# Peptides against a protein of PDB entry 5IXI: the designs that were tried, part 8

Target 1, 141 residues: chain A of PDB entry 5IXI
Amino acid sequence: TPLLDASSLEYLFAQGQYDLVKCLAPIRDPKTEQDGHDIENECLGMAVLAISHYAMMKKMQLPELPKDISYKRYIPETLNKSIRQRNLLTRMRINNVFKDFLKEFNNKTICDSSVSTHDLKVKYLATLETLTKHYGAEIFE

## One batch from the design tools (peptide; made by RFdiffusion4, then SolubleMPNN)

Design b1_p9_3_s2 (from b1_p9_3, 5 letters changed)
Fold by OpenDDE base, seed 2:
Structure b1_p9_3_s2 (fold): chain B 141 residues (1-141), chain A 9 residues (1-9)
Amino acid sequence: as target 1 above (141 residues)
Amino acid sequence: KIPKILSSF
């Protein structure tokens, strides 16, 4: 597969986010219960990448992000609906764990490793390939 | 790999 230039990567990253969230590129079917949990974790990880990319583009630190920043707008809508069906305490736990992970990711991965927005886009698209049924395969053909 | 955020829910 040919290497993507910066403009193509930017386009694919934006489109990939949209397709994942809107379920136009549906996530793969879980093979087991554990696989379902892994898929959920991967989706939440995708949200971390997307939010981190946004923050970097806006030159924001995490405390400067909106107080209501969450995974909700950055994960598949189907998964968001599933999470919303869970009880309040479970949702609070997910929110807290996500927030803590986002903070740690910012501190240890982005800041310490000097990860660029380019790197985040690449990781996002690579994960999208493994997470979705067929969308990612088309991207890297 | 993206690290696991949540164990089980």
Scores: peptide ipSAE 0.054, ipTM 0.736, DockQ to the pose 0.145
Fold by OpenDDE base, seed 1:
Structure b1_p9_3_s2 (fold): chain B 141 residues (1-141), chain A 9 residues (1-9)
Amino acid sequence: as target 1 above (141 residues)
Amino acid sequence: KIPKILSSF
């Protein structure tokens, strides 16, 4: 793995978030239906990482975040559109489970394990490499 | 790996 200084890591993390959400770094094509679900889960996981990083940088607890905080702004726009097309019950489930997971992650993983913003950025970029078709190669080549 | 949130959507 290449050595990245703090400034470079911060830049790549910000760029990676933008590229993922705007689909400039498109996610890989699913090999199977299960693979598709795994990809979606990874994207939601990316949202958790991004939101947690944001909260930590702002030194805010989850209850202090805006009421409209959700995965919608932190996942690929294509996936967001796909989720919007799903039935009401499915969307409700995704929303509820995501919120619950985010809370648990913040409490048990971030706080209890003393995960740093640095760790989140590294995890995010590493996952981005796995998720995307080409972008990852630019990060860890 | 990031923990799975939902098994299906």
Scores: peptide ipSAE 0.054, ipTM 0.741, DockQ to the pose 0.147
Fold by OpenDDE base, seed 5:
Structure b1_p9_3_s2 (fold): chain B 141 residues (1-141), chain A 9 residues (1-9)
Amino acid sequence: as target 1 above (141 residues)
Amino acid sequence: KIPKILSSF
């Protein structure tokens, strides 16, 4: 496993986001219905990490982000299509849970616990490895 | 400390 400097980590983080959204790094097959739900939750968590990293890099607070910011651009396209086809109540639940978590993460994790952009990138890539079929082997080989 | 984001949803 190679030693990752700051530039390498930036590249891998950017490439990882692209690969996840475009399904070039496809998510693993769910073993059960609950496993499928867990995978979806992890993908939504990845969106929180990506948005938070963006905000920190731009030195923006959460209230300064666009009003319509959502998970849609930060999750696999296949999952986004799936969510759009679900009933209104389910979509409302997902939207509310995501918004609430994003607010709490910004206040309690970023602001109160001194989480850095470095920490977010490491967490993102580590999670990406567990979410996808073979992408982790490509990164940490 | 980063919380276990994945299980919070």
Scores: peptide ipSAE 0.044, ipTM 0.715, DockQ to the pose 0.163
Fold by OpenDDE base, seed 3:
Structure b1_p9_3_s2 (fold): chain B 141 residues (1-141), chain A 9 residues (1-9)
Amino acid sequence: as target 1 above (141 residues)
Amino acid sequence: KIPKILSSF
């Protein structure tokens, strides 16, 4: 991992979020069906990191976030379309599990483990490298 | 490491 100052890290984190969601940095092709599920899990994890970072920056607790907070605006648009094509019960399960995970992550990982916004940005960018086809090479070149 | 959220979709 390259040594980045705070300003560079902030810039890359913001740009990385935009590139992932807008599919300017497309996610890698799955090697197997299970790999596809792993990729989707990583994308949902990226959404958790992004939302948690936002909440920390605004000094908000999760109950203060909008009730309809969701992964939809924090995952690749292509994945969002894929999820929308799944049946209602599957989508309801994903929505519910995501919200529960987000709550647990915020309470236990952020608050109890004293994870900083810096840590979240580093984890986000490191995951982005493994998740996307070529964006990681640009970041860690 | 980020834990897996769902075992499958």
Scores: peptide ipSAE 0.053, ipTM 0.733, DockQ to the pose 0.132

Design b1_p9_3_s3 (from b1_p9_3, 3 letters changed)
Fold by OpenDDE base, seed 3:
Structure b1_p9_3_s3 (fold): chain B 141 residues (1-141), chain A 9 residues (1-9)
Amino acid sequence: as target 1 above (141 residues)
Amino acid sequence: MMPKILTSF
């Protein structure tokens, strides 16, 4: 992990979120069908990190977040489009799985104050580097 | 299963 000052880390985190969602940093090609499922799962995890960071910055608990909070605005647009093409039951399952991820992460990590906003930004950017095609090579190589 | 990103803290 590179040594970054707080301002640089904040900037890179904001830019990284934008690049992931807008597919300016496209996700890597899956090596297998299972790898594809793992990539989607990690993208849902990225959404959890982004939302958790937002909640921590605003000093909000999970019950204070909108009930209809969704991954849709926090994952790559291409992946969101792919999910929208799946049948209703599959989409419902994905929604429930995501909400379970968010609840579990919040209960085990955020509520215990074991993870800071700094840690979330570092983890987000580090995962972004492994999840996307050649993103952040100038920082993490 | 939880994503690796969420369990590796």
Scores: peptide ipSAE 0.501, ipTM 0.937, DockQ to the pose 0.777
Fold by OpenDDE base, seed 1:
Structure b1_p9_3_s3 (fold): chain B 141 residues (1-141), chain A 9 residues (1-9)
Amino acid sequence: as target 1 above (141 residues)
Amino acid sequence: MMPKILTSF
C-alpha cells in the first residue's frame, strides 16, 4: 500500500469527489437489481462522508448545517437525474433515509471523535475504487 | 439499511 502525504491525499480526495459527481469516474454497472440498490445506497453513503468531512473541516455540527442539506451535490449527476424522475413518495423516502444516515453517522462516529478527516478521505477513496469501473487502481493496487 | 461505507468504521 503506497503512502500518501497529507497534501496528496487532500488533492486525491477533492479530485475523487469531482470525478464521482461529474461522472468522470462512472459508477460500475450493477450485476443484479439488488446490486444496483446497493450501489445507490453506497452513493448516499459517499454523500454522508463528503458532508461530514466538510462539517468537520469547518468545525460545524449538524445543527449548524443548512436545513436543506441534501445529497444532490454529492452523488453522481446521473444518479441524481434518475432520482428526480422517480415518484414523489420515492423521492421523499430517499431524502428521509439520507437524513437518517447523516444523523446516525454523525452521532455514532463523528461526535465520538472516533473518526478523523484523514479517515474519511481514505474511506471515501477506497469506496470510490469499489464503486467505479477503473478509478483508483493505481492507488489501491 | 446503513451503507457499508458508514458501518465499516
Scores: peptide ipSAE 0.505, ipTM 0.939, DockQ to the pose 0.842
Fold by OpenDDE base, seed 4:
Structure b1_p9_3_s3 (fold): chain B 141 residues (1-141), chain A 9 residues (1-9)
Amino acid sequence: as target 1 above (141 residues)
Amino acid sequence: MMPKILTSF
């Protein structure tokens, strides 16, 4: 990965979140059904990183986050639309899975201060490159 | 299953 100064990384992280959600950096086409599940799972992971970054910046613990915190504003709009059309039980499952991811990540990584906001931004951008069709090549080549 | 993004720090 290239050496980025703090201001450049902050800009790229903000822009990357925007591009992912607005589908300006569209997620790649799944190669298989399992690949599609993996992509969706990683998108939920992206939401966890985004929320965790916000929480760290605000010095908030998980219980201090809004009770209705969800992945909806942090995943591609196309994926969000797809999930909203699924049945109630499926949506409940996805919501529970996401909350479990967030809780586990917070407990194992955030609470022990082993991960910084810098690390979250780098990981977010690196994953964005792998999830999207053509994004990030100019940054990480 | 935890996504790779969350386990590869």
Scores: peptide ipSAE 0.500, ipTM 0.937, DockQ to the pose 0.834
Fold by OpenDDE base, seed 5:
Structure b1_p9_3_s3 (fold): chain B 141 residues (1-141), chain A 9 residues (1-9)
Amino acid sequence: as target 1 above (141 residues)
Amino acid sequence: MMPKILTSF
């Protein structure tokens, strides 16, 4: 595996976010219905990491983030389209679940200063490998 | 349940 410097990691993290959202790195096929729900939850988690990284880079706390902050710009476009097709109660649940994830992650990890921006980028890219079909095989050999 | 990505740090 290659040794990544800070600049290379920044590039890969930015490119990874773009690839996930634009479905250039398509999410893997679910093996079961539960697996599909797990993939969706991990995508919401990816949104939390991306937002947390942004907040840390801007030296912002959670209360300083926009009131209507959403996962919509940080998940695969295909998944976002799928969620928009679901009924009101389901969409309300997903929105509440995401907000709970963001709050809990901030309280238990970011506020404790136990996680760095470096850690977030590494975890994001590592998870991207598990969520997508063949992403990173050319880089993480 | 919290996603694995957020709990596996």
Scores: peptide ipSAE 0.506, ipTM 0.938, DockQ to the pose 0.819

Design b1_p9_3_s4 (from b1_p9_3, 3 letters changed)
Fold by OpenDDE base, seed 2:
Structure b1_p9_3_s4 (fold): chain B 141 residues (1-141), chain A 9 residues (1-9)
Amino acid sequence: as target 1 above (141 residues)
Amino acid sequence: KKPKVLTSF
C-alpha cells in the first residue's frame, strides 16, 4: 500500500466523512439482525471519532462542546432517517448510548496525549474500508 | 457493546 502523507490523509479523511454521511460510500448490507445492530453501533463509533477529531483540532475538551452534540451529522443519512422513524424511547436510548461512547472514548483514549488526530484519521479511514461496500480498497490494498 | 472502531488505540 502507498504511504499517505499528512496532506493526502487530511483530504481522504474529509472526503471519507462526506462519503459516509452522504451515502456515496454506502454501508455494507447486514448479514444478520445482529450484524445490522453492529453496523449501527460502528456508525455511532465513527461519529465519536469525527467529533473527537474536531475537538482535538480546535484544542477543545469534550465538555466544552455543546451539550446537545449529536451523531446526526456524522452518520449515514439513511441510518439517520431510520433512527428518526423509531419511537422516542428508542431514540433516547441511542442518544444515551452515543454519549456513553463519546464519554468513554474521551476518558480512556482522547485524554491520552499519545493519541493524535493522525491516529483518528487512520482509524476512521480503515474502518470505512470494512464498514462500506469496497471503499478505500485501492488505498489499503 | 463497544464499537470496534473505538478500540485498539
Scores: peptide ipSAE 0.646, ipTM 0.955, DockQ to the pose 0.791
Fold by OpenDDE base, seed 4:
Structure b1_p9_3_s4 (fold): chain B 141 residues (1-141), chain A 9 residues (1-9)
Amino acid sequence: as target 1 above (141 residues)
Amino acid sequence: KKPKVLTSF
């Protein structure tokens, strides 16, 4: 496995976010209905990582971010479109679930400084590799 | 259910 310097990791992280959102790195096909739900859940988690990383880089606390912060710009566009088509209660649930994920991650993982921006980038990219069909295989070889 | 990506740090 090649050693990635800080600049390379930053580049790959930015590119990975773009590729996920723009579906250039499409998410893998679900094996079951539950797997599909798990995939969507991981996408929400990826949004939490991206937002947390942003906040850390800007030295901001999550409560300082706009109240309307959402997963919408941090998940695959196809998934975002799918969610928009779901009923109101489902959309409300997803919003609440995401906010709960964000709050919990901030309180239990970010605020205690147990993780660094480096850790977030590595976890994001590692998850991206497993979440998408073929993306970034050589990065971790 | 907490996503796996948010665990194991």
Scores: peptide ipSAE 0.644, ipTM 0.955, DockQ to the pose 0.824
Fold by OpenDDE base, seed 3:
Order: C-alpha cells, then sequence, then structure tokens
Structure b1_p9_3_s4 (fold): chain B 141 residues (1-141), chain A 9 residues (1-9)
C-alpha cells in the first residue's frame, strides 16, 4: 500500500508519467515474446489511465476530448518508435485496440463513478513499479 | 486482451 499524502501522490504521479514517456524509468526486459506483447498491452493501458485521469481532473467526458486522441504521447518513446516502424495494418489494429480499451474503461469504470483520481494515480504508480526495471519500490509496501 | 492495469477497480 502507498504511504503518501495527497500532495506527494500528485507530484509523483506527474513525475511518473514523465519518467515513463521519456524512458527515464525504462520498461523491463521481456522474458518471452508473449511477455513483450503483454508489456506493450499494459503500456496502452497506462495511456488509458493517464487520459482518463486528465479528463476527470478537467471534469470532461471522454467524447469531449479530441477525436484524434492517441496513445502516442502517453507511452514510452522507445515503444512509440517501435510501433511506428510496423506496417500500416498493424498500426491500425493497435489504434483500434487502444480506442476500445479507452472506451470500455470509460463506460464501465469512469462513468459509474466507482473510482477517483486518487485511485487512478495509485494504480498508475503501482503498475509503473512492476512495468519498469526499477521504480517506486520505496513508495509501496 | 484487456490490460491488467485496467482491471481490479
Amino acid sequence: as target 1 above (141 residues)
Amino acid sequence: KKPKVLTSF
């Protein structure tokens, strides 16, 4: 469990997003090809969390966000570069999968008001700890 | 496959 006050959690959440995207907290090495796919999938999920948190903080519904909202600004730059090198059909599938993740999360988790921005920050940072090579071990118990 | 990070809420 996290041992942080609200202000510290807000700071660490912002810093954690920056560290993930800028690869200051690099993604862990995949153990298998399937593990690599799972890691990429979790990164797309992290993008969904970040966007959902933003929308909630701004008191916006997801349909109010730009139509071309994408994972590109919310995933590790190294992964973004890798995806850009894949063929068009693969990139289209990834875009569609991400959109589905975002829509489903909004409809089933955000819109029912079952979670708070605090919950999103905790989940984001906790996942960051497991997704990256070394991060945040001192924050959680 | 739904990411694990989006579950357990």
Scores: peptide ipSAE 0.644, ipTM 0.955, DockQ to the pose 0.803
Fold by OpenDDE base, seed 5:
Order: sequence, then structure tokens, then C-alpha cells
Structure b1_p9_3_s4 (fold): chain B 141 residues (1-141), chain A 9 residues (1-9)
Amino acid sequence: as target 1 above (141 residues)
Amino acid sequence: KKPKVLTSF
């Protein structure tokens, strides 16, 4: 497998985001109830990566992002629909969990570490392989 | 718990 140049990686990252959100690469079936919760958390984490990558590309810090930043357009549409149908307390918890993930990742990884946009793209694509049913088998061979 | 995707950088 040849090394991916920067342009190819950028393309695959953009396509991967599209495939995840549009469910063209559907998330894998949970093996247990806890696995289902883990999958949901990983999706929220993928949203954090996507937002962080966007901020870095725009030379923006987290406080400069909109105050109402949300995971909604960065997770699978099926999951987003599911969350929107859950009760108020559950939706409030998920929103708080996401905001905590975003703040912590910004503080500990983006601000206090030497993580690059390249690292974010690689991690995003690698996670797609584990999070979805049959995606990415040809990318990291 | 923290998502795996946000760790191991």
C-alpha cells in the first residue's frame, strides 16, 4: 500500500466524514448494551475530532467557535435522529457529555500537545474502520 | 467514559 500524500489524505478525510454522517458507511451493530453506548461515545468523539480539525484549519481557538457548537451535523444521521427522539434528561446529558469531551480535548490535546491536523485525519479515518461495518479496509493495508 | 478516539495521540 503506497503512502498517502497530503492531498489524498485530505480527500479521504472529507469523504470519510461524509460517509459517516450520511450513513454510507453505517456504524457497526452493537454486541451489547454497553457496546452501543461506547459506539455512541465514539461518534461524539468523532465530532470532536472534526470540529477540532476545522478550528485548526481556520487558525481558530475553541473559545472563538460559536457558543452553540453541536455534535449534530458531525455524527451519523440515524444516530442524530435517535438522540432527538430521546427524553429531555437524556438529551441534556448527551449535550453536556459532548461539551465536556470537546473542552477536555481542546485543553489537553490541542492546546497542551503537539497534535497536528495530519494526526487528526489519520485518527479519524482509522477509527472509521473500527466504528463502521466494512469501511476503510483498502486504506490502511 | 472518554472515547477511545480522543486518546492515544
Scores: peptide ipSAE 0.646, ipTM 0.955, DockQ to the pose 0.836

Design b1_p9_4_s1 (from b1_p9_4, 3 letters changed)
Fold by OpenDDE base, seed 5:
Structure b1_p9_4_s1 (fold): chain B 141 residues (1-141), chain A 9 residues (1-9)
Amino acid sequence: as target 1 above (141 residues)
Amino acid sequence: YKKPKVLEF
């Protein structure tokens, strides 16, 4: 469909990232404490997708990116502020978890050429729909 | 600690 052609998908993907980070598409309320942890985990995953997509579009390997690469620019601002308020050990754990996700995804999914940039955009937008309160539902209706 | 679902392809 025209909605899913290359140019439209690129636009939707860029706009979706903006909406998630700026909380224009706010993340859904957690149903349980574990659900809250899962939501944050998926947000870290969304950051991995965004970074991986960028690297692929630029035809770069992740080791070629800055060593201080972080999730901070790729997660909801509200979540970023929340994480910054947590204790040192928690923040260290989150950073380690993110870097593990990024490394594993790069080694086991990106480097083996199992996915394309198109696949990443579709996955990002589909997840955005489930992660936020009502965003993008019409795209996949 | 589990891999996010979004990263499962």
Scores: peptide ipSAE 0.641, ipTM 0.951, DockQ to the pose 0.801
Fold by OpenDDE base, seed 2:
Structure b1_p9_4_s1 (fold): chain B 141 residues (1-141), chain A 9 residues (1-9)
Amino acid sequence: as target 1 above (141 residues)
Amino acid sequence: YKKPKVLEF
């Protein structure tokens, strides 16, 4: 595994977000129905990490961000398309779940400064390897 | 819904 300095990590984090959203690093095939749900759940978590990283870089608190902040720009486009095709009640449920994830992560992890932007980048990239088919092998060779 | 593993630090 090559040394990842700050500049390299910043680049890989930005590229990783792009690759996940644009499905250049496609999500792995679920092994079961529950695995599929878990993958979606982790994708929502990835959105929380991306948003939290943005807020920290801008030295902003999450309540200072728009209240209509959404996961839609931070998850794979294929997943976003799938969610948009689901019924209203399901979409409302997903929205509420995401907001709960974001709020809890902010209150219990971000606000007390228990993690840094560096930690978020590392966790994001490490999780990409578990969520996608081939991306991890390319990054950590 | 369970808390995503990615958010566990």
Scores: peptide ipSAE 0.640, ipTM 0.952, DockQ to the pose 0.795
Fold by OpenDDE base, seed 4:
Structure b1_p9_4_s1 (fold): chain B 141 residues (1-141), chain A 9 residues (1-9)
Amino acid sequence: as target 1 above (141 residues)
Amino acid sequence: YKKPKVLEF
């Protein structure tokens, strides 16, 4: 992983979130049906990272976050639109899966203090390279 | 479900 100063990392992390959500860095084409499911799964994980980073920066615990917290504003808009077209039970399952990801990540990785906001930024940006088309190649080759 | 890779630390 590259060495970036704090200010550069902050900028890249903020821009990376924007690029992912606004599809300026579009998600890669799935190689298989399972790969497509894996991509969606990782996008939900990216939402967990973004929310967890926000909570840590605000010195907030999960119960202190809005009760309607969801992945919707933290995943690619194209994926969000796709999910919204799915039936109610499928959307409920996705919501439950996301909540489980968020809860487990908070209860273990975040609460044990083993991960810093710095680590979350690095992981987020590194994952963009794997999820999106050609993004971050100049930094994470 | 499988845990996303991005959440593995």
Scores: peptide ipSAE 0.640, ipTM 0.952, DockQ to the pose 0.807
Fold by OpenDDE base, seed 3:
Structure b1_p9_4_s1 (fold): chain B 141 residues (1-141), chain A 9 residues (1-9)
Amino acid sequence: as target 1 above (141 residues)
Amino acid sequence: YKKPKVLEF
């Protein structure tokens, strides 16, 4: 929540994406089975944010992006490996869920200009703090 | 699945 200039926020957002995917900021341990599902769901949401931010920065519409956009590059590598080990039907379901999240977010949040790239970066970083074990220990202190 | 909280604006 500290005041950050645009350059600092841009840097932290880029670093945060890298830290999440590379598991430098590891996902917190689930408290229950449902909590585990919630964590995975939020990770899919983080992928949606990252992709949406990219599209907005490039001034592109979602339909202009590759049709085979996937969450795989935008979620923790450990989670990606876990998902790849699940059965085909489960993987198909996850893919469909992700695409639904992406589509709805674009149609209801991005297209109506209700949020800016700045808002996405702030939300992304704030969510990292809740999803990971100790992210922001030096930044959000 | 429910909509992720992170996507609520």
Scores: peptide ipSAE 0.643, ipTM 0.953, DockQ to the pose 0.807

Design b1_p9_4_s2 (from b1_p9_4, 5 letters changed)
Fold by OpenDDE base, seed 2:
Structure b1_p9_4_s2 (fold): chain B 141 residues (1-141), chain A 9 residues (1-9)
Amino acid sequence: as target 1 above (141 residues)
Amino acid sequence: YKFPEVLKF
């Protein structure tokens, strides 16, 4: 496991979020249809991590977050555009599943466990490395 | 600690 000091981790986490959303660190090409779904799921999971980190940093509980908070600003722009083009029922399902998972994650992982913002940053960057074609590989090698 | 690896969307 890599050893990153606090300042480096903070910077890399912030930059990694930016690079993912702006597609400067493009997500890898899917090998199969299921792989494509896995990639999307991981991206949505990344959004949960990012939102949870944000909430923790602001000392906010999930119910205190804005009602319109969603994955939209925390996933690759290309994926966001793709989701927007899907039909209403599909978008509703995605939204509902995301909300439910975010709530569960917050309750069971953040509130009931000893998960820190440090842990979230590490997990985020590790996932980012697996999702993108080459970004951040040197951090863990 | 193990984070969720697969999300069912």
Scores: peptide ipSAE 0.056, ipTM 0.720, DockQ to the pose 0.155
Fold by OpenDDE base, seed 4:
Structure b1_p9_4_s2 (fold): chain B 141 residues (1-141), chain A 9 residues (1-9)
Amino acid sequence: as target 1 above (141 residues)
Amino acid sequence: YKFPEVLKF
C-alpha cells in the first residue's frame, strides 16, 4: 500500500517515467540472459501502464489514440536502440505482441475491472524500483 | 494490490 499522498504520487509517477526513458534511472544489469528478457518484458509492461494511464486521463479509447502509438517513447532509450537494431521479423513480432497486449490489458483490466489511474501509478512506481539500479525507495507497503 | 494475470508478456 502506498505511503504517499495523491499529489506526491502524481509527481513521482511523472518523474519516474522521465527518469526511466532518459536513463537517468538506468535499468539494472541482467544477471542472466533470461533475466535480460525479463527486464525487457517488464519495460514493455511499464509502457502499457503508461499508455493506459494516459488514455484514462484523456478519457480516450484505444482507437482514439494516435495511430503511431508505440512503446518507443515509453521505454528506456537504451532498450529502444537495442530493439531497433534487431531484424525486421523480430521487430514486427515485438510490435504485434505489444499491440495485442495493450488491447488485452485495456479490455480485461481497464474496462472490466476497478483498476484506477491511482493503481496504475502505484504499479508503475513499484515496478520501477525493482527494475532500476538505485532509484526509488520503500515508499509502498 | 496485484494486477490481473493478463499483465504479463
Scores: peptide ipSAE 0.038, ipTM 0.687, DockQ to the pose 0.145
Fold by OpenDDE base, seed 5:
Structure b1_p9_4_s2 (fold): chain B 141 residues (1-141), chain A 9 residues (1-9)
Amino acid sequence: as target 1 above (141 residues)
Amino acid sequence: YKFPEVLKF
């Protein structure tokens, strides 16, 4: 892995978020139906990372975040549109699972201070590499 | 490092 200073890592993290959400770094094609589910779950996980990083940078606890916190601004726009087209029960499940997972992650990781903002950026970029077709690979060349 | 496993759906 390349050596990245703090400023470079911050830049790559911000750019990576933008590219993922705007689909400038498109998600890789799923190889199977299960792979598709895994990709979606990873995207939702990316949202958790991004939100957690934001909260940590702002020195906020999860309860201080807006009650309507959602994955919608932190996942690929194509995926967001896809989710919105799904039936009510599916959308409800996704929303509930995400909120529960975010809460769990905060309780077990953020509140215990076992993970730093640095770790979140690294994990985000590493996951981005696995999710995207070619964009992420450039980071670690 | 080892990232916590809680980050898995």
Scores: peptide ipSAE 0.037, ipTM 0.689, DockQ to the pose 0.139
Fold by OpenDDE base, seed 1:
Structure b1_p9_4_s2 (fold): chain B 141 residues (1-141), chain A 9 residues (1-9)
Amino acid sequence: as target 1 above (141 residues)
Amino acid sequence: YKFPEVLKF
């Protein structure tokens, strides 16, 4: 993996978020049904990373974030559209699981100060490499 | 990494 200075890492992280959400770096085709679910879960995880990074950069705790904060603006638009088409109970489940995971991640990982914004960016970009068809191959060897 | 290798819900 290449060594990145702080400015390069910040740029790649910002660009990666944009490319993922706008589907400029489309997610890879699922190999199986389970792979498809894994991809969706990874995307939701990416949302947690992005939100947590945002909160840390703004010196905010989760209660300070909008009550209606969700994964919707932090996942690929195609996936967001897919989720919105699912039935109410499924959407409620996804919302609840996401909120619980976000809270747990914040309390156990972020608030514990065991994870830095640098770590979040690295993890985000590493995950982006595995999720997308070709975009990630440009960042890592 | 200090993160799980794979994030799952």
Scores: peptide ipSAE 0.042, ipTM 0.704, DockQ to the pose 0.197

